# Ledger of designs, part 125: peptides against a protein of PDB entry 5B16

Target 1, 136 residues: chain A of PDB entry 5B16
Amino acid sequence: TPSRINHNERLEFLGDAVVEFLTSVHLYYLFPSLEEGGLATYRTAIVQNQHLAMLAKKLELDRFMLYAHGPDLCRESDLRHAMANCFEALIGAVYLEGSLEEAKQLFGRLLFNDPDLREVWLNYPLHPLQLQEPNT
Target 2, 136 residues: chain A of PDB entry 5B16 as posed
Amino acid sequence: TPSRINHNERLEFLGDAVVEFLTSVHLYYLFPSLEEGGLATYRTAIVQNQHLAMLAKKLELDRFMLYAHGPDLCRESDLRHAMANCFQALIGAVYLEGSLEEAKQLFGRLLFNDPDLREVWLNYPLHPLQLQEPNT

## One batch from the design tools (peptide; made by RFdiffusion4, then SolubleMPNN)

Design b2_p29_5_s4 (from b2_p29_5, 14 letters changed)
Fold by OpenDDE base, seed 2:
Structure b2_p29_5_s4 (fold): chain B 136 residues (1-136), chain A 29 residues (1-29)
Amino acid sequence: as target 1 above (136 residues)
Amino acid sequence: KEEEEEKKKREELLKKIEAFLDELVKEAQ
C-alpha cells in the first residue's frame, strides 16, 4: 500500500538519523583521542548496509523481507539494502513510539552480542554537550 | 587491586571493540 510505503520511508529517514546519532555519540566518548576522520570511518562501517543488514538478521527481518518482498529482492545486495532500510525504519519507530533510550538499548543489544562489550558501548551519556566524561 | 582489575578488564574490552570495528572497516572496503 502506498501509504505504508511512504510511512516506512519516513521512519527509515528518522531511523537513519537516530542510528547515525547514537553511533556518533558513543564513538565520540569511546575514542576521545581519535581524530574526526577515524571517528567517521568507524561510523561509516557501523552504519553500512551490510552491517545493518546483519543486525536486521538478528531480528529475523531477512525472513520477513523475503516473505513479504521476495520477488523484488532477487539479489543479495538488494536484500541487504532492503534489510538495512527496514532496520532503520524499526529504529525510527522505536524512537518515535518509545524513546531515544529505548532505541539506544535496542541498537546496543543488537550491535554487541557480548554483554560485556555491550556494557562498555552503552555506558556513556547520550548528550553531545556534556563536558564531563563518564567515570567509566 | 579490585580497581586495577576492573581497569584492566575494561582495557581488554576496549581492545575487543576496536578489533571489532577494525573488521567492520575492512568489510566496508
Scores: peptide ipSAE 0.612, ipTM 0.913, DockQ to the pose 0.755
Fold by OpenDDE base, seed 4:
Structure b2_p29_5_s4 (fold): chain B 136 residues (1-136), chain A 29 residues (1-29)
Amino acid sequence: as target 1 above (136 residues)
Amino acid sequence: KEEEEEKKKREELLKKIEAFLDELVKEAQ
């Protein structure tokens, strides 16, 4: 229904911001010496449709998308784009219905399969160069 | 020192994260 579509688009809008924000914050703290251009480059890479679609696949959203929108997603690129949007909507929903922390945890879990890398991503202590910056 | 070993381990993990991100950048190009 149009209402459902609008709701999903709104969630996608919110999720896009949440993913962007979380990515920005974590990159900022993980790489205190990285210049803005480098931070932006990594952020772009993390939030690109292809990558978000890969994260979405970990949640089996590909099967969902093909089931719900198969005829409209005959091209791989279209599927990736749709999956990325769906992923953003999911993150938006998690944030909306839960918390930013929950969204952060989910995103981190999907971002890194390696538990050690995930822990570093999620639990970054303040770097000495960031002692004067606010905690996030 | 335990602290030095932990620091070294963290640095290694950060390098791995950076490598991961570099690969994502390549995919974006």
Scores: peptide ipSAE 0.614, ipTM 0.913, DockQ to the pose 0.862
Fold by OpenDDE base, seed 3:
Structure b2_p29_5_s4 (fold): chain B 136 residues (1-136), chain A 29 residues (1-29)
Amino acid sequence: as target 1 above (136 residues)
Amino acid sequence: KEEEEEKKKREELLKKIEAFLDELVKEAQ
C-alpha cells in the first residue's frame, strides 16, 4: 500500500543518513592524516549501491526482494538498487527501534568478514556525543 | 614491548583496510 511504501521510504531516508554518518565518523578517526577529498572518496565507495547491495546479500535480502518484487526487478541493476534501498531502510529501522550503537555493530559486522579488520573499524575511539541517540 | 607490537599490528590492519577501500573505489569507477 502507499502508506507502507512511504514508511519504507522514510526509513530509507533515515538509514541513508545513519550509514553515511557512521561511515564518515569511522573514516575520520581511522585516517587522521587523510584530506577531505580522500575521506569523501572512501565514503562514496562504501555507500555506493553496488556495495550496499553486496552487504544486503549477506542478509539474504536478495531472495526476499525476488520473492516479493520479482516482476518489478527485471534488470540486475534494478535489483541492486532495490537491495541497497532495502538495506538502508533496515539500518534506519535498527537505529529507530534500537540504537545508533546497534546500527553501528550491524553495519561493521557486514562491512568486514575478517574479525581483526572489523575490530579495528568498530572499536576505534569515538567521542561520546557521536554515539548519542536523539529522542525518538 | 607488547604495546609496541599491538600498535604495529594495528598499523598493518589499517593498511589492509585502506587496500580494501581502494578496491571499492576502483569498483565505483
Scores: peptide ipSAE 0.615, ipTM 0.912, DockQ to the pose 0.807
Fold by OpenDDE base, seed 5:
Structure b2_p29_5_s4 (fold): chain B 136 residues (1-136), chain A 29 residues (1-29)
Amino acid sequence: as target 1 above (136 residues)
Amino acid sequence: KEEEEEKKKREELLKKIEAFLDELVKEAQ
């Protein structure tokens, strides 16, 4: 069986893709008039290490990282990077053990503290033109 | 009236989301 470290790295790989995918889908539907460059800019901002680290902090992964790797994570930037990777692994695990829907719900809950904004993000009423697409 | 109010509320929420994302962009750059 793979080592725990190898397993976590594999989960991180999967989670990275899941976070990117979910972010892309939600941005696509929420901003139907936004060009690809704008969508990509928002996606980059959402999935950047420092933002994912903030989301990870809501799950108290910072405490976990400090307990497990404190001496190796003295610099704030190192901690943020590690937390972001850990967050990706967590999302990967949720997807693997659960579903994409569960990953979506968790990510949305963490992304927005405001329940109204969260509702819009998660359910994003489709633009009339998007409703006409066959795969909506 | 109800539909118009719902539309207005959605527009306001979208603006808030966009503002939030803009702040994230600023932090990234």
Scores: peptide ipSAE 0.608, ipTM 0.912, DockQ to the pose 0.854

Design b2_p29_6_s1 (from b2_p29_6, 14 letters changed)
Fold by OpenDDE base, seed 5:
Structure b2_p29_6_s1 (fold): chain B 136 residues (1-136), chain A 29 residues (1-29)
Amino acid sequence: as target 1 above (136 residues)
Amino acid sequence: SEEERRQKLLEKLKEKLEELVREYEEALA
C-alpha cells in the first residue's frame, strides 16, 4: 500500500486506542456507581462508527470525504465508516503531534454541544468517595 | 447548591449517553 494509506491506517490504530482510553477514563470517573457492563455499553455507544462519523461531520470531514473520495463513497454507510476511520486518524494525529490532553479537549468539545455538559465531561469532578482514594 | 447542579448535569449527561445507546441499538437492528 502507498505510504499515505499506511500512515493513515497506523494513525487510525493509534486514534482508536486513544478514543477508547479517553472514553473509558471519563466514564469511569463520571459514573462511580455504574457497573462494568453499563460502562461498556456507554463506551460502545460513544465510539461506534456512526457516532464518530457524526463527530467527524462537525469537523466537516464529510466535505473532505466528498472531495477526495466522493465517487467511492456513494453509499451512506460507506461514508460513515470512512468518516469514523478518518476521525480516529485525526485523533491519533492530534495525540501524536500534540498530547493526550489536546486529544481529550478536542474529543470532549465535539462530544457535547451543551457547554455545561462539556464542562462536566472534561473535568469530571470526583465523587466524594473517589476523593478518599489515594490513587485517584 | 453546587452539588445539586452537578447532579443535575450528570443526569443530563446520562440522558445524552442513553440517547446514543438507543441510536446504536437502532443501527444494529
Scores: peptide ipSAE 0.592, ipTM 0.919, DockQ to the pose 0.896
Fold by OpenDDE base, seed 3:
Structure b2_p29_6_s1 (fold): chain B 136 residues (1-136), chain A 29 residues (1-29)
Amino acid sequence: as target 1 above (136 residues)
Amino acid sequence: SEEERRQKLLEKLKEKLEELVREYEEALA
């Protein structure tokens, strides 16, 4: 229904911001000596539709999309875009109904299969110089 | 040491991110 579509688009809007924010914060703290251009490059690679679609596949959203919208997704690229949008809507919903922490944990679990890398991403120690930054 | 281990993991993390960057660039080509 139109109202359902509008709701999903609103969740996608929110989720896009949450994914962007979480990615930015983690990269900022993990790489304190990396310049803005490098940070932006990594962020783009993480949040691009192709990568988010891959993360969505780990949640088996591809099967859901084909079941619910198969006839509308006749090309692989269309499916990837739809999966990425659905993933953003999911993250938006997790933030809205749960918390930013829950969204962070879910996103981090999907980003890395290696548990050591996941731990570093989710529980990064703060560099002493970063403590000088004002609260945002 | 713990710090040395962390640095090693950060290098591995960076390598993973660089792989994602390469994949992104290849998709745009």
Scores: peptide ipSAE 0.591, ipTM 0.918, DockQ to the pose 0.860
Fold by OpenDDE base, seed 2:
Structure b2_p29_6_s1 (fold): chain B 136 residues (1-136), chain A 29 residues (1-29)
Amino acid sequence: as target 1 above (136 residues)
Amino acid sequence: SEEERRQKLLEKLKEKLEELVREYEEALA
């Protein structure tokens, strides 16, 4: 249905922004001495389609996509791209229907299988220098 | 100490991120 496709694309648009934002914020706080280029490099690596598709696979979105679109997604690259988009749409939906916090938690859970790393990612103390600029 | 543990975890996290960076770069090559 065209309307459903449009809605999904809109959710993807929103989700893309949410993923980018969350990633940016966490990297910013976790690495207070890292230059912009380094932050951008990590962000790009995190939000790349291949990685997001991997996260999507943890939610078995590949099975869903193949069920819904199978013949159109016979190429691995096409499937990865579709999965990444679907993942973004999902995050967008979680943000829209729930909250940024819920999106943050879901994203964090998927980013790291290691619970200790997940904890560091999700719950970071502010660096002393960052305390001097609370609005940043 | 807790701080030492945190620093170790941060290093481990960096390693994970660097792995992702490498994977990304390999995909671009």
Scores: peptide ipSAE 0.599, ipTM 0.921, DockQ to the pose 0.836
Fold by OpenDDE base, seed 4:
Structure b2_p29_6_s1 (fold): chain B 136 residues (1-136), chain A 29 residues (1-29)
Amino acid sequence: as target 1 above (136 residues)
Amino acid sequence: SEEERRQKLLEKLKEKLEELVREYEEALA
């Protein structure tokens, strides 16, 4: 249904922004001395399609995509791209129907298998270099 | 110390991120 496709694309649009925002915020606070270029590099690496597809795979979205769109996803690159988009749509949906916090938690859980790293990512303390800055 | 532990974890996190950067760069090559 065209409407369903449109809805998914809209969710993808929203999710893309949410993922980028969350990534940006966490990187900003975690690395207060890192220059913009470095922050951007990390962000790009985190939100790249290949990485998001990998995160999507943790949710077994690959199986879903192949089931639903197999004929259109014969190439691995096509599958990765589709999975990344689907992941974005999922995050968008979580944000839309839930909250930014829920999206943050889901994203963080998927980003790091190491629980300690996950904890640092999700619950970053205010860095000493940021003590004079207001929280956002 | 707590701060020392946090710094170690941040280093590990950086390592993970650098790995992602490398993977990204490899994908572009």
Scores: peptide ipSAE 0.595, ipTM 0.920, DockQ to the pose 0.838

Design b2_p29_6_s3 (from b2_p29_6, 16 letters changed)
Fold by OpenDDE base, seed 2:
Structure b2_p29_6_s3 (fold): chain B 136 residues (1-136), chain A 29 residues (1-29)
Amino acid sequence: as target 1 above (136 residues)
Amino acid sequence: EEEEEYKKKLEKLKAYLDQLVEELRAALA
């Protein structure tokens, strides 16, 4: 069994991919007429450390980070980075121990406080052209 | 009617994402 640090980094690696994938898929289906540049812009905004740290704060991961690593996280930027990494590791763990669906649901719930936005994000109808394409 | 409601929600989502982009750009500037 790898060290806890190593394991966490591996979970972060996995979670990063899951977050990126889920974001990409949802944006792709939600905005079927949006060009790649627009999709990429939204994805970047959603998955960058600054935003993931905001999502992590909803889970009060900041309290945990300061408790566990306070001396090493004196700067706000360091804390945000650590929180984002921890968030990714959490999503990775949910995917690993649960399923992609569970990761999707958790991520979607955290992305939006507005129920309407959450509903659209998680339960978008497929465009007729999308129905003819393979699901990813 | 449901379709129109969806369109409105989707526009709301787009507006939210647009705002997110601007906020994060500002924060990183």
Scores: peptide ipSAE 0.608, ipTM 0.923, DockQ to the pose 0.838
Fold by OpenDDE base, seed 3:
Structure b2_p29_6_s3 (fold): chain B 136 residues (1-136), chain A 29 residues (1-29)
Amino acid sequence: as target 1 above (136 residues)
Amino acid sequence: EEEEEYKKKLEKLKAYLDQLVEELRAALA
C-alpha cells in the first residue's frame, strides 16, 4: 500500500543517515591520522549496497525479501539493492524506537564476525587529542 | 601491553577495510 511504501522509504531515509553517521564517527575515532579521503573511502566501502546486503543476509532478510517480493527480484542485483534498503530501514527503526546506542550495537555486531574487529569497532579508546575535544 | 594489542587489532581492521575497498573496485570493473 502507498502508506506502507511511504513508511518504509522514510525509515530507509533515516536508517541511511544513521548508518552513515555511525560509520563516520567510528572511522573518525579509530583512524585519527587518516585523511578525509581515506575516511571517505572506507565509509563508502562499508555502506555500499553490496556490503549492506551481506549484513542483511545475516538477519535472513534475503529469505524475507524473496518470500515477500520474489517475482520483482528476479535479478540478483535487484535483490541486493532491496536487501540493502531493507537493512537501512531496519536500522532506522531500531534508532527510532530504541536509541542510537542500540543501533550502534546492532550494526557493530553485524559488521564483523571476527570478535577482535568487533571489539575494536565498538570499544575503541580515545586518542589523547580527541580527549580534549569530546564533542567532536 | 594493552596498547600494543589494540594496535594489532586495529591493523587487522584496517586490512579488512582495505579488502572491502578492493571488492568495491572489483565490482565496478
Scores: peptide ipSAE 0.612, ipTM 0.924, DockQ to the pose 0.887
Fold by OpenDDE base, seed 4:
Structure b2_p29_6_s3 (fold): chain B 136 residues (1-136), chain A 29 residues (1-29)
Amino acid sequence: as target 1 above (136 residues)
Amino acid sequence: EEEEEYKKKLEKLKAYLDQLVEELRAALA
């Protein structure tokens, strides 16, 4: 329905921002000596359609997309893009209906299958800037 | 000791991210 499509697009819009924000924040604090270019490079890699689509597969969104939009997603690139958009919409929905923390946790859990990487991503030590500026 | 363990995990994370970057570069090539 047009209403649902509009809603999903709006959620995607929100989710895109949330994913980018969370990614930016975590990278910023995880790599305090990394220059902006490096941070941006990592961010791009994390939020690229191909990667988000991979994350979407962990939620079996591929089956959903093929079921709902199979005829429109004949090309793999189209499917990846659609899956990425759907993933963003999902994150947006989690943020909207829940909280940024919930979105962060979900995103972090999906980002890494390796528990060590997940732990570092989600539970990194307090950054020096946070120590100096605890309210930031 | 805990700090060293963290550093190891962080390096592992960095390596993972580097791999993602390379995948992106490969996709753009």
Scores: peptide ipSAE 0.611, ipTM 0.923, DockQ to the pose 0.867
Fold by OpenDDE base, seed 5:
Structure b2_p29_6_s3 (fold): chain B 136 residues (1-136), chain A 29 residues (1-29)
Amino acid sequence: as target 1 above (136 residues)
Amino acid sequence: EEEEEYKKKLEKLKAYLDQLVEELRAALA
């Protein structure tokens, strides 16, 4: 359905921005002494298609994609790209229908299997030098 | 104690991210 495809693409567009934003914000607060280049490096690693596809597997989106589009996704790279886009659409949908907070929580839970890492990512103390900035 | 625990976890997170960067670079090279 053209309208459905268009809707998904719009959600991907939104989700891409949300993922980028959340990642940027968390990295910014977690690593107050890290230069922009380092922050950008971490962000790139987190939000690139390869990684998002890995996160998508945790939601079994791979099975979904293969079920729905198997013949069109014969190459692993194509599947990864599709899964990443689907993941972005999902995050976009969660933000749209829920809230940024809900998107943040979901994204954080998927980013890390280790509970310690998850805790730090989601619940970090505000650095004293960051008190003048909004708590996002 | 809480601060030290946080620092340890943060270092663990940084190590994880460093590893992620390298692994993904290697995979896409």
Scores: peptide ipSAE 0.604, ipTM 0.922, DockQ to the pose 0.856

Design b2_p29_6_s4 (from b2_p29_6, 18 letters changed)
Fold by OpenDDE base, seed 5:
Structure b2_p29_6_s4 (fold): chain B 136 residues (1-136), chain A 29 residues (1-29)
Amino acid sequence: as target 1 above (136 residues)
Amino acid sequence: SELEEYQKKLEELRAYLDGLVREYEQALA
């Protein structure tokens, strides 16, 4: 329905910002000596459609999309784009209905299959270089 | 040490991210 589409697009808008923000924050703290360009490069790689679509597959959004919109998503690239948008909407919904923390946890769990990397991403200790300035 | 372990994991994370960057660049090409 038009209302649902509008709502989903709004959630996507919100989710896009949340994903971008969370990614930025974690990268900022994880790599205190990395220049802006490097941070931006990693952020772009993390939030680009192909990657988000991969994360979406972990939630079986691909099956959902094929079920709901199969005829319109005959091309793989179209499916990936749709999945990425759907993933953003989902994160937006989690933030809206839950909290930023919940969104962070979900996003982090999906980002890494390796539990060690996941732990570093989600619960990184204070980096020695960060002792030189206050945390914000 | 704990710090060494963290540094190792951080390096692995960095490597993973570098991989994502490469994949992204390949997709754009």
Scores: peptide ipSAE 0.599, ipTM 0.921, DockQ to the pose 0.868
Fold by OpenDDE base, seed 2:
Structure b2_p29_6_s4 (fold): chain B 136 residues (1-136), chain A 29 residues (1-29)
Amino acid sequence: as target 1 above (136 residues)
Amino acid sequence: SELEEYQKKLEELRAYLDGLVREYEQALA
């Protein structure tokens, strides 16, 4: 089996793809008239390291990271990057050990503190033109 | 109506995302 480091990096790789995919799908359905550039802009903002680190903080991953790698993460920027990576690895693990649905639910819960926005994100009504489109 | 309420929430979501975009752009500056 791979080393812990390699395994975590692999999970991060997978999680990155899952986060990107989920974000893309939800944005696509939420904004059926938004052009590609706008969709990409929102996706970038959602998945950028600083934002993912913020989501990671909701899970207190910062506490864990400082415990496990404190000496190597003395800089705030380094910690943010590590937290973002750890968040991706977590999502990857949830997908791997659970399901895409579970990953979607977890990600959605963390994205929005506002229950109404969360509900819109997770349970958007399909546009008539999208009813025949593949969904996640 | 239900549709109007949804559209309102969607606009709020859009505004939230716009905020994230601004934060991202500021981080790059």
Scores: peptide ipSAE 0.602, ipTM 0.921, DockQ to the pose 0.883
Fold by OpenDDE base, seed 4:
Structure b2_p29_6_s4 (fold): chain B 136 residues (1-136), chain A 29 residues (1-29)
Amino acid sequence: as target 1 above (136 residues)
Amino acid sequence: SELEEYQKKLEELRAYLDGLVREYEQALA
């Protein structure tokens, strides 16, 4: 329906910002010595359509997209783009209906299959030296 | 140490991200 499409596009708009923000914040703190260009490069790689589509696959959004829009998504590139948009909308919805923390957790869980990397991403210290001297 | 372990994991994370960058660059080519 037109209303659903409009709502989804609005959620995508919000989700895009949330994904961008979360990615930026985590990269900023994870790599305190990395210049802006490097941060931007990592961010771009994380939020680009192909990668977000990969994350969407983990939620089986590909099946959903093919079910809902199969005839319109005959191209792989179109499917990836649609999946990325849908993923953004999902994150937007999680933020809207839940919280930024919930969006962060979901996004982090999907970003990394490796639990160790996920842990670093989600629970980085403000400064690496805090691990050595947590009470200072 | 905890710091050493963190640094190791951080390096692994960075390596993963570097991989994503390469994939992105390849997609642009």
Scores: peptide ipSAE 0.600, ipTM 0.920, DockQ to the pose 0.873
Fold by OpenDDE base, seed 1:
Structure b2_p29_6_s4 (fold): chain B 136 residues (1-136), chain A 29 residues (1-29)
Amino acid sequence: as target 1 above (136 residues)
Amino acid sequence: SELEEYQKKLEELRAYLDGLVREYEQALA
């Protein structure tokens, strides 16, 4: 329905901003010596549709999309785009109905299959030296 | 040390992200 489509598009809009924000913040703190261009490059790679679609696949959103919209998604690229949008809507909904923290945790869990990398992404120190001097 | 371990994992994370960049660039080509 038009109302449902509108609602989903609004959630996608919000989710896009949340994903962009979280990605930016994490990259900013993780790589304090990386110039803006490098930060932007990583951000683009993380939030681009192909990557978000891959993250969406981890949630089996592809199965949902094929079930609900299979006939409309005859191209692989169309499916990826739809999955990316759906992923954004999901993150938007988590933020809207939950919190930024919940969105961050979900996003981080999906970004990395490697638990060590996930830990670094989610729980980076404000400065690496804090690991050696936690009380300072 | 914790810092050394962190730095190591950060480098691995960096490498992972570099991979994503390459994949992105390949998709555009």
Scores: peptide ipSAE 0.604, ipTM 0.922, DockQ to the pose 0.889

Design b2_p29_7_s1
Fold by OpenDDE base, seed 1:
Structure b2_p29_7_s1 (fold): chain B 136 residues (1-136), chain A 29 residues (1-29)
Amino acid sequence: as target 1 above (136 residues)
Amino acid sequence: MEEEEERRNQEILEELKKLIEKKYQERKA
């Protein structure tokens, strides 16, 4: 329905911002000596649709998409794009109905299959110089 | 072109993972 479509688009909008924010914050604190260009490069890689689609696949959103929209998603590229959007909407919903912390945890779980990497991503120590910076 | 972009993106992500792995090892040392 039009109302549902609009709602999903709004959630997607919100989710896009949340994903961007979380990615930025984690990269910023994890790599205090990395220049802006490097930070931006990694952020772009993380939030690109093709990567988000891969994360979405971990949640089996592909099965959902094919079930709900199979006839309209005959092309792989279309499916990936739709999955990325759906992933954003999901993150947006988690943030909206839950919290930023919950969104962070979910996102972190999906970003890294390796639990050691995941732990580092989610639990980063602040660099001594960052202790004087306002926390976002 | 899309394939190349995907490859490049994957390489960047792998590089990131290596950096994070380095962080992990530093904590354990």
Scores: peptide ipSAE 0.639, ipTM 0.930, DockQ to the pose 0.875
Fold by OpenDDE base, seed 2:
Structure b2_p29_7_s1 (fold): chain B 136 residues (1-136), chain A 29 residues (1-29)
Amino acid sequence: as target 1 above (136 residues)
Amino acid sequence: MEEEEERRNQEILEELKKLIEKKYQERKA
Protein backbone atom coordinates (compact mmCIF):
# COMPACT_ATOMS: atom_id res chain seq x y z
CA THR B 1 0.00 0.00 0.00
CA PRO B 2 1.09 3.58 -0.50
CA SER B 3 0.99 4.04 3.24
CA ARG B 4 3.39 1.18 3.78
CA ILE B 5 5.76 2.49 1.16
CA ASN B 6 5.70 5.93 2.67
CA HIS B 7 6.34 4.50 6.09
CA ASN B 8 9.30 2.50 4.87
CA GLU B 9 10.74 5.52 3.12
CA ARG B 10 10.38 7.52 6.30
CA LEU B 11 12.11 4.79 8.27
CA GLU B 12 14.85 4.72 5.68
CA PHE B 13 15.27 8.45 6.05
CA LEU B 14 15.59 8.11 9.79
CA GLY B 15 17.85 5.10 9.57
CA ASP B 16 20.18 6.83 7.18
CA ALA B 17 20.65 9.59 9.70
CA VAL B 18 21.15 7.16 12.56
CA VAL B 19 23.73 5.12 10.69
CA GLU B 20 25.62 8.21 9.67
CA PHE B 21 25.44 9.67 13.15
CA LEU B 22 26.64 6.53 14.88
CA THR B 23 29.42 6.11 12.38
CA SER B 24 30.51 9.69 12.83
CA VAL B 25 30.51 9.53 16.61
CA HIS B 26 32.46 6.30 16.78
CA LEU B 27 35.04 7.42 14.26
CA TYR B 28 35.44 10.73 16.01
CA TYR B 29 36.21 9.18 19.37
CA LEU B 30 38.13 6.23 18.03
CA PHE B 31 40.55 8.33 16.00
CA PRO B 32 41.24 11.57 17.84
CA SER B 33 44.26 12.34 15.67
CA LEU B 34 42.63 11.65 12.34
CA GLU B 35 41.85 14.68 10.25
CA GLU B 36 38.35 15.44 9.08
CA GLY B 37 39.12 14.25 5.60
CA GLY B 38 40.13 10.88 6.90
CA LEU B 39 37.10 10.66 9.13
CA ALA B 40 34.89 11.47 6.20
CA THR B 41 36.60 8.89 4.04
CA TYR B 42 36.00 6.11 6.52
CA ARG B 43 32.46 7.26 7.15
CA THR B 44 31.71 7.23 3.47
CA ALA B 45 33.08 3.75 3.12
CA ILE B 46 31.05 2.48 6.06
CA VAL B 47 27.75 3.98 4.96
CA GLN B 48 28.11 3.23 1.26
CA ASN B 49 25.17 1.36 -0.19
CA GLN B 50 27.47 -1.44 -1.20
CA HIS B 51 28.67 -1.88 2.35
CA LEU B 52 25.24 -1.55 3.89
CA ALA B 53 24.03 -4.15 1.45
CA MET B 54 26.72 -6.49 2.69
CA LEU B 55 25.55 -5.88 6.22
CA ALA B 56 22.00 -6.50 5.10
CA LYS B 57 23.03 -9.80 3.61
CA LYS B 58 24.08 -10.95 7.07
CA LEU B 59 20.45 -10.61 8.03
CA GLU B 60 19.37 -12.41 4.88
CA LEU B 61 17.58 -9.33 3.68
CA ASP B 62 18.47 -10.35 0.15
CA ARG B 63 16.09 -13.26 0.42
CA PHE B 64 13.47 -11.01 1.87
CA MET B 65 13.87 -8.44 -0.86
CA LEU B 66 13.68 -11.00 -3.62
CA TYR B 67 10.55 -12.39 -2.07
CA ALA B 68 8.90 -9.03 -1.64
CA HIS B 69 10.19 -7.14 -4.66
CA GLY B 70 11.62 -9.68 -7.04
CA PRO B 71 10.26 -8.20 -10.24
CA ASP B 72 11.88 -4.86 -9.50
CA LEU B 73 15.27 -6.29 -8.65
CA CYS B 74 16.51 -7.79 -11.88
CA ARG B 75 19.94 -6.21 -11.67
CA GLU B 76 22.45 -6.83 -8.93
CA SER B 77 22.98 -3.13 -8.46
CA ASP B 78 19.27 -2.65 -7.94
CA LEU B 79 19.23 -5.40 -5.37
CA ARG B 80 22.17 -3.89 -3.50
CA HIS B 81 20.54 -0.50 -3.44
CA ALA B 82 17.28 -1.97 -2.22
CA MET B 83 19.08 -3.97 0.44
CA ALA B 84 20.87 -0.88 1.65
CA ASN B 85 17.60 0.99 1.85
CA CYS B 86 16.00 -1.87 3.70
CA PHE B 87 18.91 -1.97 6.10
CA GLU B 88 18.53 1.72 6.80
CA ALA B 89 14.83 1.25 7.37
CA LEU B 90 15.59 -1.54 9.81
CA ILE B 91 18.03 0.58 11.76
CA GLY B 92 15.51 3.38 11.72
CA ALA B 93 12.87 1.07 13.10
CA VAL B 94 15.18 -0.21 15.82
CA TYR B 95 15.95 3.33 16.85
CA LEU B 96 12.34 4.41 16.68
CA GLU B 97 10.85 1.48 18.52
CA GLY B 98 13.83 0.80 20.75
CA SER B 99 16.68 3.17 21.39
CA LEU B 100 19.81 4.64 19.95
CA GLU B 101 21.75 2.22 22.10
CA GLU B 102 19.98 -0.73 20.57
CA ALA B 103 20.64 0.61 17.11
CA LYS B 104 24.28 1.12 18.03
CA GLN B 105 24.62 -2.43 19.28
CA LEU B 106 22.96 -3.95 16.27
CA PHE B 107 24.98 -1.87 13.86
CA GLY B 108 28.19 -2.68 15.68
CA ARG B 109 27.49 -6.39 15.68
CA LEU B 110 26.94 -6.37 11.96
CA LEU B 111 29.77 -3.99 11.20
CA PHE B 112 32.44 -6.25 12.63
CA ASN B 113 32.38 -10.01 12.67
CA ASP B 114 35.49 -10.07 14.81
CA PRO B 115 34.42 -9.65 18.41
CA ASP B 116 37.69 -7.95 19.30
CA LEU B 117 37.23 -5.31 16.65
CA ARG B 118 33.63 -4.95 17.69
CA GLU B 119 34.68 -4.38 21.27
CA VAL B 120 37.03 -1.61 20.24
CA TRP B 121 34.39 -0.04 18.05
CA LEU B 122 31.65 -0.14 20.66
CA ASN B 123 33.73 0.58 23.73
CA TYR B 124 36.32 3.09 22.68
CA PRO B 125 38.25 4.81 25.43
CA LEU B 126 37.91 8.53 25.61
CA HIS B 127 41.14 10.37 25.09
CA PRO B 128 42.03 12.83 27.85
CA LEU B 129 41.70 15.72 25.46
CA GLN B 130 38.31 14.47 24.40
CA LEU B 131 37.26 14.31 28.02
CA GLN B 132 38.01 17.98 28.30
CA GLU B 133 35.49 18.83 25.61
CA PRO B 134 32.18 19.56 27.28
CA ASN B 135 30.17 19.50 24.08
CA THR B 136 31.34 16.23 22.68
CA MET A 1 33.40 2.20 -12.56
CA GLU A 2 31.18 0.54 -10.02
CA GLU A 3 33.61 -2.30 -9.55
CA GLU A 4 36.45 0.12 -9.06
CA GLU A 5 34.49 2.06 -6.48
CA GLU A 6 33.61 -1.13 -4.70
CA ARG A 7 37.24 -2.14 -4.65
CA ARG A 8 38.27 1.21 -3.31
CA ASN A 9 35.65 1.12 -0.58
CA GLN A 10 36.68 -2.36 0.40
CA GLU A 11 40.28 -1.27 0.64
CA ILE A 12 39.30 1.61 2.87
CA LEU A 13 37.31 -0.70 5.10
CA GLU A 14 40.26 -3.03 5.35
CA GLU A 15 42.46 -0.13 6.34
CA LEU A 16 39.96 0.78 9.01
CA LYS A 17 39.93 -2.73 10.37
CA LYS A 18 43.71 -2.72 10.52
CA LEU A 19 43.68 0.50 12.46
CA ILE A 20 41.12 -0.85 14.88
CA GLU A 21 43.11 -4.04 15.24
CA LYS A 22 46.15 -2.00 16.09
CA LYS A 23 44.21 -0.24 18.79
CA TYR A 24 43.04 -3.55 20.14
CA GLN A 25 46.59 -4.84 20.33
CA GLU A 26 47.67 -1.71 22.10
CA ARG A 27 45.00 -2.22 24.72
CA LYS A 28 45.89 -5.85 25.08
CA ALA A 29 49.59 -5.10 25.67
Scores: peptide ipSAE 0.642, ipTM 0.930, DockQ to the pose 0.855
Fold by OpenDDE base, seed 4:
Structure b2_p29_7_s1 (fold): chain B 136 residues (1-136), chain A 29 residues (1-29)
Amino acid sequence: as target 1 above (136 residues)
Amino acid sequence: MEEEEERRNQEILEELKKLIEKKYQERKA
């Protein structure tokens, strides 16, 4: 049985993939006419550690991190990195223990404070040109 | 460099929000 630290790292690994996948899928379907470069740009912006840390802060993971690892996170950059990793682990855990849908919902709720934008992000009609694409 | 990158990232995210807002308005209309 892996250690707790190893387990978290594995969850981070999984969560990183889930976050990137969800982001990719939503961007792909929401913007059927956006070129790959644009899609990649927005994906990068969404999944960057700085942004994930901001999302993590909404869950007060910063307080948790400082509580658990305060002395090791004295630098702001270190805290952000740790928060991003923790966020990934959380998403990974939600996916692992729950479902991709649950991870999607959690991620979407955090991505947008505006409920209207959130609704658009979470609920999009399939574009006619995408009807033959796999529904993932 | 990190601060500048973060600023750029925020600008990109704001652009994304604007795009999504347009989608919302299109649905609303």
Scores: peptide ipSAE 0.639, ipTM 0.930, DockQ to the pose 0.890
Fold by OpenDDE base, seed 5:
Structure b2_p29_7_s1 (fold): chain B 136 residues (1-136), chain A 29 residues (1-29)
Amino acid sequence: as target 1 above (136 residues)
Amino acid sequence: MEEEEERRNQEILEELKKLIEKKYQERKA
């Protein structure tokens, strides 16, 4: 259905922005001494389709994609790209129907299997200079 | 080229995890 396709594409659009935003915010606060180039490098790595596809596998979106679109996703690269898009749409949906906080929690949970790393990512200490900045 | 990109991406992600681990250790101390 064209309407469903359009809806998914719109969710993907929103999710892409949310993933980018969350990644940026967390990196910014977590690494106050890291220059923009370093921040951008890590952000790029996190939001790359390959990585998002790996996160999608944790939600078994690969099985979902194969079930729904198997014939069109015979190539591994095509599957990864589709999984990344689906992941973005999912995050977009969580943000849209839930909240940014829920999207943050879900994304953080998937980013790190290690609970210690996850805790640091989600609960970063604020640098004194960051406390002086306006609410982001 | 795709494999190289994936390898590079994984290396960067591993570096990130190491940095976060350092943050964890600092907080724990």
Scores: peptide ipSAE 0.637, ipTM 0.929, DockQ to the pose 0.867

